Peptides against a protein of PDB entry 4Y8H. Designs and how they scored, part 32

Target 1, 222 residues: chain A of PDB entry 4Y8H
Amino acid sequence: TTIVGVKFNNGVVIAADTRSTQGPIVADKNCAKLHRISPKIWCAGAGTAADTEAVTQLIGSNIELHSLYTSREPRVVSALQMLKQHLFKYQGHIGAYLIVAGVDPTGSHLFSIHAHGSTDVGYYLSLGSGSLAAMAVLESHWKQDLTKEEAIKLASDAIQAGIWNDLGSGSNVDVCVMEIGKDAEYLRNYLTPNVREEKQKSYKFPRGTTAVLKESIVNICD

## One batch from the design tools (peptide; made by RFdiffusion4, then SolubleMPNN)

Design b2_p14_4_s3 (from b2_p14_4, 9 letters changed)
Fold by OpenDDE base, seed 5:
Structure b2_p14_4_s3 (fold): chain B 222 residues (1-222), chain A 14 residues (1-14)
Amino acid sequence: as target 1 above (222 residues)
Amino acid sequence: DEEEAAFAALPVLV
C-alpha cells in the first residue's frame, strides 16, 4: 500500500493506490483504500484491510452520533482522538495505519495514526509499504503554499512512485480532495496508468496445434 | 487442503 496526504492553501488532499495483497498474491487490483468518516473527513488506510474498514466505519458512526448530540459539524481532531484511543486500547492488534484528513469549522487538517495509537501531524505524510517511495517524491517536490492542482499532482506523483517501485502497491490512483467551503471531491480512479492494451493475439489455439510426438498403449491389467 | 488453507490464513493487506 501507498497512501499520502498533502495540505494545500485552502484544504487537504489524500491519495491511495488500489492494490490489495495476500502474501505474494494480488487479491484485488482495484480496491478502495479511501474511507469516509464523515462528509468532509476522509481517511486513507494501510495494514489489515478488515481492520482499516471496520475501525473507520466504527468511528464514522460514533462521529455522526457525536455531531447530532453536540449540534456541531464533525471535527478532524475528534475523529483523530477517537481513532487513537481505540487503537491504543488494542495495543497494535488492530492493524490499522491511517492518514486522516478533512475540513471542519476550525480549518483543514492532516494527521497520521499508527496501529499502537501514536499520532503525527504534518503538511505532507505517507504510510504503507510504498511510503518511502512516496516520501522520496514528497521531499523532492513539496513546497509551502501549494495550490489545489499542485497538491493533487504531488499526491498522485507520490502514489505513482509506490505503484512503480513497491510490490505492495499497484494499479490505480484514488484521490479525495477536501477544500474549505466545498464538498469533498472523491476522485475514484483519478489515474489509471495500468490499463492493459487489447490482447494482440488469441491464446486459444486450434485443435492440433500441439503435435503428438509419440503414442504408446500400455495394458495396465495383469 | 493445507496449501489452500495457508493462502486463506494470510490476511488481506492494503
Scores: peptide ipSAE 0.430, ipTM 0.755, DockQ to the pose 0.747; fails the geometry check
Fold by OpenDDE base, seed 1:
Structure b2_p14_4_s3 (fold): chain B 222 residues (1-222), chain A 14 residues (1-14)
Amino acid sequence: as target 1 above (222 residues)
Amino acid sequence: DEEEAAFAALPVLV
């Protein structure tokens, strides 16, 4: 997996690749690694697919209940704290590595969470097996005061570095843009750089291409 | 058999 987050002048973008693996096997070519915690709070997951999905759904449900109870829009720091406390309780046995990002009444936020419940803050972050490939792009091209378009490009270029160089990463780039004062923009398959060309020939031959050399009927009741 | 059993026991990673 390659997941990234990049802050820009008026919000935050997260991006992910779309490969899942099971040992040496590509399990899914086009899995979704971007999860909605709330309408304006999204996360990208690396690690165990089931754990990333389950923990984000659990916290998403509890964030909705908390929002209703407090009569307030969900805050990224509330999701961060709930995820951190949950992951820490399980001592790293829940294999979820998350980039959590969003917009709330306090502004735009970008955090990472590790499976043991540690958390980091940054203007740009990468996680997963492709994180070093992504970070090489981020460190080379990140600047302060990025535009929305520059941040989407930087995030997608960083994910492509994972797609091309990391065995655990591949296929497509998914993007989610969270801008202050707007709805979240989920761009599923924002880039599809691995579309296979049309097959030049078919292995579907005419019926009868393989000759029958011998046929025999055996009665099994004798 | 062992490779198929090992495959079935591996978690899906993202």
Scores: peptide ipSAE 0.434, ipTM 0.759, DockQ to the pose 0.849; fails the geometry check
Fold by OpenDDE base, seed 2:
Structure b2_p14_4_s3 (fold): chain B 222 residues (1-222), chain A 14 residues (1-14)
Amino acid sequence: as target 1 above (222 residues)
Amino acid sequence: DEEEAAFAALPVLV
């Protein structure tokens, strides 16, 4: 997996690749790694697919209940704290590595969370097996005061570095843009750089296409 | 058989 987050002047973007794996096997070529915690708070997940989905759904439900109880819009720091405390309770046995981003009444936020419950803050972040490939692009091209369009490009270029250089990453780029004062923009398959060419010929031949040139019976019993 | 069974036992990673 390659997941990234990038802050821009008026919000935050997250992006992910779309490969899932089971050891050397590609399980799904077009999985969704961007999860909605609330309308304006989204998460990108790396690690165990079931754990990333289940923990984000659990915290999403608890954030909705908390929002209703407090009569307040959900805050990214509340989602961060709930995720951190839950993951820490399970001592890294819940295999979720998350980039949590969003907009709330306090502004735009970007955080990362590791399976043991540690958290980081930054203007740009990467996680997953492709994180070093993504970070090489981020460190080379990140600047202060990015526009929305520059941040989407930077995030998608960083995911493509994972797609091309990481075995655990592949297929497509998904993007979610969270801008202050707007609805979240989920861009499923924003880039599809791995469309397979059409097969030029059929590989199904009739029986008898390969002639038997010689047959011999060998006794292997003494 | 054992290799296929081992692959089926691996968690899906993302």
Scores: peptide ipSAE 0.432, ipTM 0.764, DockQ to the pose 0.716; fails the geometry check
Fold by OpenDDE base, seed 3:
Structure b2_p14_4_s3 (fold): chain B 222 residues (1-222), chain A 14 residues (1-14)
Amino acid sequence: as target 1 above (222 residues)
Amino acid sequence: DEEEAAFAALPVLV
């Protein structure tokens, strides 16, 4: 997995690759690694697929209840604290590694969370097996005061570095843009750089290519 | 099959 987050002048972008694996096997070529916690708070997940999805759904449900109880829009720091406390309670046995980002009445936010419940803050972040490939791009091209378009490009270039150089990453780039004063823009398959070409040969042979040499009916009832 | 049992025991990673 390669997941990234990048802050820009008026918001935050997160991006992910779309490969899932089971050991050496590609399980899914186009899985979704971007999860909605609330309308304007999204996360990218790395680690165990079931744990990343289940923990983000659980916290998303509790954030909705908290928003109704407080009569307030949910805050990214509230989601961060709830995720951290839940993951820490399970001592890293819930295999969720998250980049959490969003916009709220206090501004734009970007955080990371590890499975043991540690959290980081940054203007740009990467996690997963492709994180070093992504970070090489981020460290080379990140600058202060990025535009929305520059941040989307930087995030997508960083995910592509994971797609090309990390065995655990592949296929497509998904993006979610959270800008202050706008709805979240979820861009599923924003880039599809791995469309497979048509196979040079078909395995569809004409009927009769293999002749029937003998037929026999065997009764399998006594 | 031992390979089928080994495959079924591998978690899906993202």
Scores: peptide ipSAE 0.443, ipTM 0.763, DockQ to the pose 0.817; fails the geometry check

Design b2_p14_4_s4 (from b2_p14_4, 9 letters changed)
Fold by OpenDDE base, seed 1:
Formats: sequence, structure tokens, C-alpha cells
Structure b2_p14_4_s4 (fold): chain B 222 residues (1-222), chain A 14 residues (1-14)
Amino acid sequence: as target 1 above (222 residues)
Amino acid sequence: DAEAAAFAALPVLV
């Protein structure tokens, strides 16, 4: 997996590749690694697919209840704290590595969370097996005061570095843009750089292409 | 087969 987050002048973008694996096997070529915690708080997941999905759904449900109870829009730091405390309680046995990002009444936020419950803050972040390939692009091209378009380009280039160089990453780029004062923009398959052309020929031969050379009937009753 | 059993035992990773 390659997942990234990039802050820009008026919000945050997260992006992910779309490969899942089971050892040496590609399990899914076009899985979704971007999860909605709340309308304006999204995360990207790396690690165990079931754990990333389940933990984000659990915290998403509790964030909704907390929002209703407090009569307040969900905060990214509340999701961060709930995820951190949950993951720490399970001592890294929940294999979720998350980039959590969003917009809330306090502004735009970008965090990472590791399976043992540590958390980081940054203007740009990468996680997963492709994180070093992504970080090489981020360190080369990141600057302060990125525009929305520059941040989407940087995030998608960083994911492509994972797609091309990491065995655990592949296929497509998914993007989610969270801009202050707007709805979250989920761009499923924002880039599809691995579409195979149509096969020039079919291996489906007409019926009867293979002749029957011999037939025998054997009675199996004495 | 051992490969099919190994495949079934591996978690899906992202």
C-alpha cells in the first residue's frame, strides 16, 4: 500500500493506491483504501484490510454519536484520540496504519496513526510499503502554501511512485479533497494508469475445434 | 494443497 496526505492553503488532500495483496497474490486490483469517518473527515488505511475498515467504521459510528450528543461538528482531533486510544488498548494487534485528515470548525488537519497507537502531525505524510517511494516525491516537490491543484498533483505523483516502485502498491489512484467551507470531494479512480488494452484475439475457439479421437463405454456393474 | 492452505491463512493486506 501507498497512502499519502498533503495539506494545502485551504484544506487537505489524501490519496491511496488500489492494490490489495495476500502474500505474493494480488487479491484485489481496485480496492478502496479511503474511508469516511464523517462527511468532512476521511482516512487512508494501510495494514490488515479488515482491521482498517472495522476500526474506521467503529470510530466513525462513535464520532457520529459524539457529534449528536455535543451538538457540534466532528473534529479531526476527536477521531485521532479515539483511534489512538483504541489501537493502543490492543497493543498493535489491530493492524491499522492510518492517515487521518479533515476539515472542522478549527481548520484543516493532517495526522498519522500507527497500530501501537503512536501519532504524528505533518504538512505531508506517507504510510504503507510504498511510503519511501512516496516520500521521495514529497520531499522533492513539497512547498509551503500549495494550491488545491498543486496538492492533488503532488499527492497523485507520490501515489504513482508507490504504484511503479512498490510491490504492495498498484493499479489506480484514489483521492479525497477536504477543503474548508466545502463538501469533501471523493475522487474514486482519479487516475487509472494501468488499464490494459483490449485483447487483440480471443482464445475462445468454436465448439468442435477439438475432435473426439476415441470413445469407449465401460459397464461398472457386474 | 499446501499453497491453497497457505493462501487461505494469509490476511488481505492493503
Scores: peptide ipSAE 0.435, ipTM 0.761, DockQ to the pose 0.797; fails the geometry check
Fold by OpenDDE base, seed 2:
Structure b2_p14_4_s4 (fold): chain B 222 residues (1-222), chain A 14 residues (1-14)
Amino acid sequence: as target 1 above (222 residues)
Amino acid sequence: DAEAAAFAALPVLV
């Protein structure tokens, strides 16, 4: 997995690749790694697929209840605190590594969370097996006062570095843009750089294409 | 056989 977050002048963008794996096997070529915690708070997940989805759904539900109870829009720091306390309670056995981002009445926010419940803050972040490939792009091209378009480009270039260089990353780029005073813009398959061409040949051969050269019956029971 | 068993035992990672 490659996941990134980038702050810009009026908000935050998160992006992810779309590969899931089971050891050496690609399980899904086009999985969704961007999860909605609330309308304006989104999370990118790396680690165990079930844990990333389940923990973000659980905290999303608790954030909605908290919002109703407090009569306030959800805050990114509330989601961060709930996630980190939950993950810490399970001592890293919940294999979720998260980039949490959003906009709320206090502004735009970007955080990361590790499975043991540690948290970081930054203007740009990367996690997953492709994080070093993504970080090489971020460190080379990040600047202060990014525009929305520059931040989307930087995030998508960083995800592409994971797609091309990390075995755990691949297929497409998903993006979510959270701008102050706007609705969240979820761009599923924002880039699809790995569309396979149509197979030029059929692998369906006529019966008898392979000649039987010899037959033998071997008794394998004593 | 061992690869199929390993596949079934490995978690889906993202």
Scores: peptide ipSAE 0.430, ipTM 0.763, DockQ to the pose 0.718; fails the geometry check
Fold by OpenDDE base, seed 3:
Structure b2_p14_4_s4 (fold): chain B 222 residues (1-222), chain A 14 residues (1-14)
Amino acid sequence: as target 1 above (222 residues)
Amino acid sequence: DAEAAAFAALPVLV
């Protein structure tokens, strides 16, 4: 997996690749690694697929209840705190590595969370097996005061570095843009750089290409 | 088959 987050002047973008693996096997070529915690708070997940999805759904449900109870829009720091306390309780046995980002009444936020419950803050972050390939692009091209368009490009270029160089990453780029004062923009398959060409030949022969040499009815009940 | 059993025991990673 390659996941990234990049802050820009008026918000935050997160992006992910779309490969899942099962040992040496590609399990899914177009999985979704961007999870909605709330309308304006999204998470990118790396690690165990079931754990990343289940933990983000659990915290998403608790954030909705908290928002209703407080009569307030949910805050990214509330989601961060709930996630880290849950993960820490399970001592890293829940294999979720998360980039949590969003907009709330206090501004735009970007955090990372590790499976044992540590948390980091940054203007740009990467996680997963492709994180070093992504970070090489981020460190080379990140600047302060990025525009929305520059941040989407930078995040997409960083995910592509994972797609091309990391065995655990591949296929497509998904993006989610969270801008202050706007709805979240989820761009599923924002880039599809790995469309397979047509196969040169088909193994679908006409019926009867292999002759039937013998038929026999055998009773298998005495 | 031992390979099919080993495959079924591997977690899906993202």
Scores: peptide ipSAE 0.441, ipTM 0.763, DockQ to the pose 0.842; fails the geometry check
Fold by OpenDDE base, seed 5:
Structure b2_p14_4_s4 (fold): chain B 222 residues (1-222), chain A 14 residues (1-14)
Amino acid sequence: as target 1 above (222 residues)
Amino acid sequence: DAEAAAFAALPVLV
């Protein structure tokens, strides 16, 4: 997996690749790694697919209940705190590594969470097996005061570094843009750089293409 | 059996 988050002047963007794996096998070529916690709070997940999905749904449900109870829009720091306390309770056995981002009445936020419940803050972040490939792009091209378009480009270029260089990453780039005062823009398959061309040849040969070189009838009755 | 069990024992990673 390669997941990234990038802050820009009026919001935050998160992006992910779309490969899932089971050891050496590509399990899904176009999985969704961007999860909605609330309408304006999204996360990207790396680690165990079931744990990333289940923990984000659990916290998303509890954030909705908390929002209704408090008569307040959900805050990214509330989601962060609930996620980290849950993950810490399970001592890293819930294999969720998350980039949590969003917009709320306090502004735009970007955080990361590790499976043991540690949390980081930054203007740009990467996680997953492709995180170093992504970080090489981020460190080379990140600047303060990015525009929305520059941040989407930087995030997508960083995910592409994972797609091309990390075995655990591949296929497509998904993006979610959370801009202050707007709805979240979920761009599923924003880039599809791995569309296979039409197969030049068919492996469906005519019957009889392989000649029978030898036949033998063996009696199996002793 | 063992190979199918080994494949089924690997978590789906993202």
Scores: peptide ipSAE 0.429, ipTM 0.754, DockQ to the pose 0.746; fails the geometry check

Design b2_p14_5_s1 (from b2_p14_5, 6 letters changed)
Fold by OpenDDE base, seed 4:
Structure b2_p14_5_s1 (fold): chain B 222 residues (1-222), chain A 14 residues (1-14)
Amino acid sequence: as target 1 above (222 residues)
Amino acid sequence: MVSFGGAGGWVGPS
């Protein structure tokens, strides 16, 4: 997995690759790693797929209840606090590594959370097995006062670095843009750099294409 | 177990 977050002048962008794995096996070529906590608060997940999905849904539900109870728009720091306390309670046994980002009445925010419940803050962040490949791009090209378009490009380039250089990352780039004063813009398959070409040959053969030269039936019960 | 790229790049539960 490669996940990134980048702050820009009027908001925050998060991005992810779309590969899921089971050891050396590609389980899904086009999975979704961007999760909605609230309308304007999204996260990207790395680690155990089930844990990332379950923890973000749980906190998303509690954030909605909190918002209704307080008559306030959800805050990114509230989601961060709920996530870190939950993860810390389980002492790193919930395998969720998250980049949490969003916009709220206090501005735009970008955080990361590790499975043991530690949190970081930054203008740009990366997590997952592709995080070093992504960070190399971020460290090389990040600047202060990014535009929305520059931030989307930087995040997408960082994810592509993971796609090309990390075995755990692959296929497509998903993006979510959270701009102050606007609805969140979820861009599923924003880039599709690994479209498979049509196979030149079909390997579907009719029954009987290969002649049966010998058949033997063995009873395995005696 | 299905993973979002947790193995091989960083330490975490599997």
Scores: peptide ipSAE 0.063, ipTM 0.646, DockQ to the pose 0.238; fails the geometry check
Fold by OpenDDE base, seed 3:
Order: C-alpha cells, then sequence, then structure tokens
Structure b2_p14_5_s1 (fold): chain B 222 residues (1-222), chain A 14 residues (1-14)
C-alpha cells in the first residue's frame, strides 16, 4: 500500500493506490483505500483491510452521533482522538495505519495514526510499504503555499512512485480533495496508468489441434 | 502485528 496526504493553501488532499495483497497474491487490483468518516473528513488506510474498514466505520458512526448531540460540524481532531484512543486500547492488535484529513470550522487538518495509537502532524505525510518511495517524491517537490492543482499532482506523483517501486502497491490512483467552503471531491480512479493491453495470442486452439490416437469405451457398471 | 514488509500494505486476515 501507498497512501499520502498533502496540505494546500485552502484545504487538504489524500491519495492511495488500489492494490490489495494476500502474501505474494494480488487479491484485488482495484480496491478502495479512501474511507469517509464524515462528509468533510476522510482517511486513507494501510495494514489489515478489514481493520481499516471496521475502525473507520465505527468512528464514523460515533462522530455522527457526537455531531448530532453537540449541534456542530465534526472536527478532524475529534476523529483523531477517538481513533487513537480506540487503537491504543487494543495495543496494536487492530492493524490500522491511517492518514486522517479534512476540513472543519477551524480550518484544514492532516494527521497520521499508527496501530498502537501514536499520532503525527505534518504538511505532507506518507504511510504503507510504498511510503519511502512516496516520501522521496514529496521531499523533492513539496513547497509552501501549494495550489489545489499542484497538491493533487504532487499526491498522485507520490502514489505513482509507490505503484512503480513497491511490490505491495499497484494499479490505479484514488484521490479525495477536501477544500474549505466546498463539499469533499472523491475522485475514484483519478489515474489508471496500468490498463492491460489486449493479449497478442489466444490459447484457445481449434478442436482437433491435438490428434486423438485411440478411443476406448469401458463399461464400469455391471 | 501486520508488518508492512514483503506482503504489501493491505494484507488479508492472517
Amino acid sequence: as target 1 above (222 residues)
Amino acid sequence: MVSFGGAGGWVGPS
């Protein structure tokens, strides 16, 4: 997996690859690794697929209840705190590694969470087996005061570095853009750089290509 | 502990 987050002047972008693996096997070529916690708070997940999905749904449900109770839009720091407390309670047994991002009435936010419940803050972040390939691109091309378009490009280039150089990453680039004062823009398959070409040959030979040398019918029932 | 090692970032349940 390669997941990234990048802050820009008026919001935050998260992106992910679309490969799922089971050991050496590609289990899914086009899985979704971007999860909605609330309308304007999204996360990217690495680690155990079931754990990332289940923990984000659980916190998403509790954030909705909290928003209704307080009569307020949910805050990214509230989602962060709920996620870290839940993960810490399970001492790393829930294999969720998350980049959490969003916009709220206090501004745009970008955080990471590890399975043991530690949290980090940054203007750009990467996690997963492809994180070093992604970070090489981020460290080379990140600058202050990125535009929305520059941040989408930087995030997608960082995911592509994981796709091309990490065995655990592959296929497509998914993007989610969270801009202040707008709805979240989820761009499923924003890039599809691995479209398979048509097979040059078919192994469907004409009937009779292998000659039948002998046929025998044996009755096995008396 | 799901290692992000050689098996990739999204590992099925072990």
Scores: peptide ipSAE 0.021, ipTM 0.564, DockQ to the pose 0.072
Fold by OpenDDE base, seed 5:
Structure b2_p14_5_s1 (fold): chain B 222 residues (1-222), chain A 14 residues (1-14)
Amino acid sequence: as target 1 above (222 residues)
Amino acid sequence: MVSFGGAGGWVGPS
């Protein structure tokens, strides 16, 4: 997995690859690793797929209830706190590594959470097996005061670094853009750089292409 | 187990 988050001048973008694996096997070529916690708060997940989905749905439900109870828009820091407390309680046994991002009445936010419940903050973040490949791109090209378009490009380039260089990452780039004063823009398969071309040749040979060199019939009845 | 890979440079256990 390669997941990234990048802050820009008026919001935050998160992106992910779309490969799921089971050992050396590609289980899903086009899985979704971007999860909605609330309309304007999204996360990207690495680690155990079931755990990332389940924990984000649980916190998403609790955030909705909290929002209704308080008559307030959900805050990214509230989601962060609920996630980290939940993960910490399970001492890393819930294999969820998350980049949490969003916009709320206090502004744009970008955080990461590790399975043991530690949290980080930054202007750009990467997690997953492809995180180092992504971080090499981020460190090379990140600048202060990115535009929306520059941030989307940077995030997508960072995911592509994972796609090309990390065995655990592959296929497509998904993006979610959360801009202040706008609805979240979920761009499923924003890039599809691994579309297979049409096969130039068929490897189906006619019957009889391989000659029978010898045949023997043996009676096994006494 | 379906994995999206681990944190950092660590390839998820598979």
Scores: peptide ipSAE 0.052, ipTM 0.640, DockQ to the pose 0.268; fails the geometry check
Fold by OpenDDE base, seed 1:
Structure b2_p14_5_s1 (fold): chain B 222 residues (1-222), chain A 14 residues (1-14)
Amino acid sequence: as target 1 above (222 residues)
Amino acid sequence: MVSFGGAGGWVGPS
């Protein structure tokens, strides 16, 4: 997996590859690794697929209840706190590694969470097996005061570095853009750089292509 | 087990 987050002037972008693996096997070529916690708070998940999905759904539900109870828009720091406390409680046994990002009444936020419940903050972050490939791109091209378009490009280029160089990453680039004062923009398959061309010929041969060379009928009844 | 990769910087079976 390669997941990234990049802050820009008026918001935050997260991106992910779309490969799921089971050991050496590609389980899904086009899975979704971007999860909605709330309308304006999204996360990217690495680690165990079931754990990333389950923990984000659980915290998403609790954030919705908290929002209703407080009559306030959900805050990224509230989601961060709930996630880290939950993960810490399970001492790293929940294999969720998350980049959590969003916009709320306090501004735009970007955080990472590890399975043991540690958290980091940054203007750009990467996680997963492709994180070093992604970070090489981020460290080379990140600048202060990115535009939305520059941040989307940087994030997508960082994911592509994972796609091309990490065995655990592949297929497509998904993007989610969270801009202050706008709805979240989920760009499923924003890039599809691995589309295979249509096969020029079919290997479906006509019936009868394989000749019957010999037939024998054996009666098994006396 | 279906995986999306490991922790940051970890390269291994995912």
Scores: peptide ipSAE 0.056, ipTM 0.640, DockQ to the pose 0.286; fails the geometry check

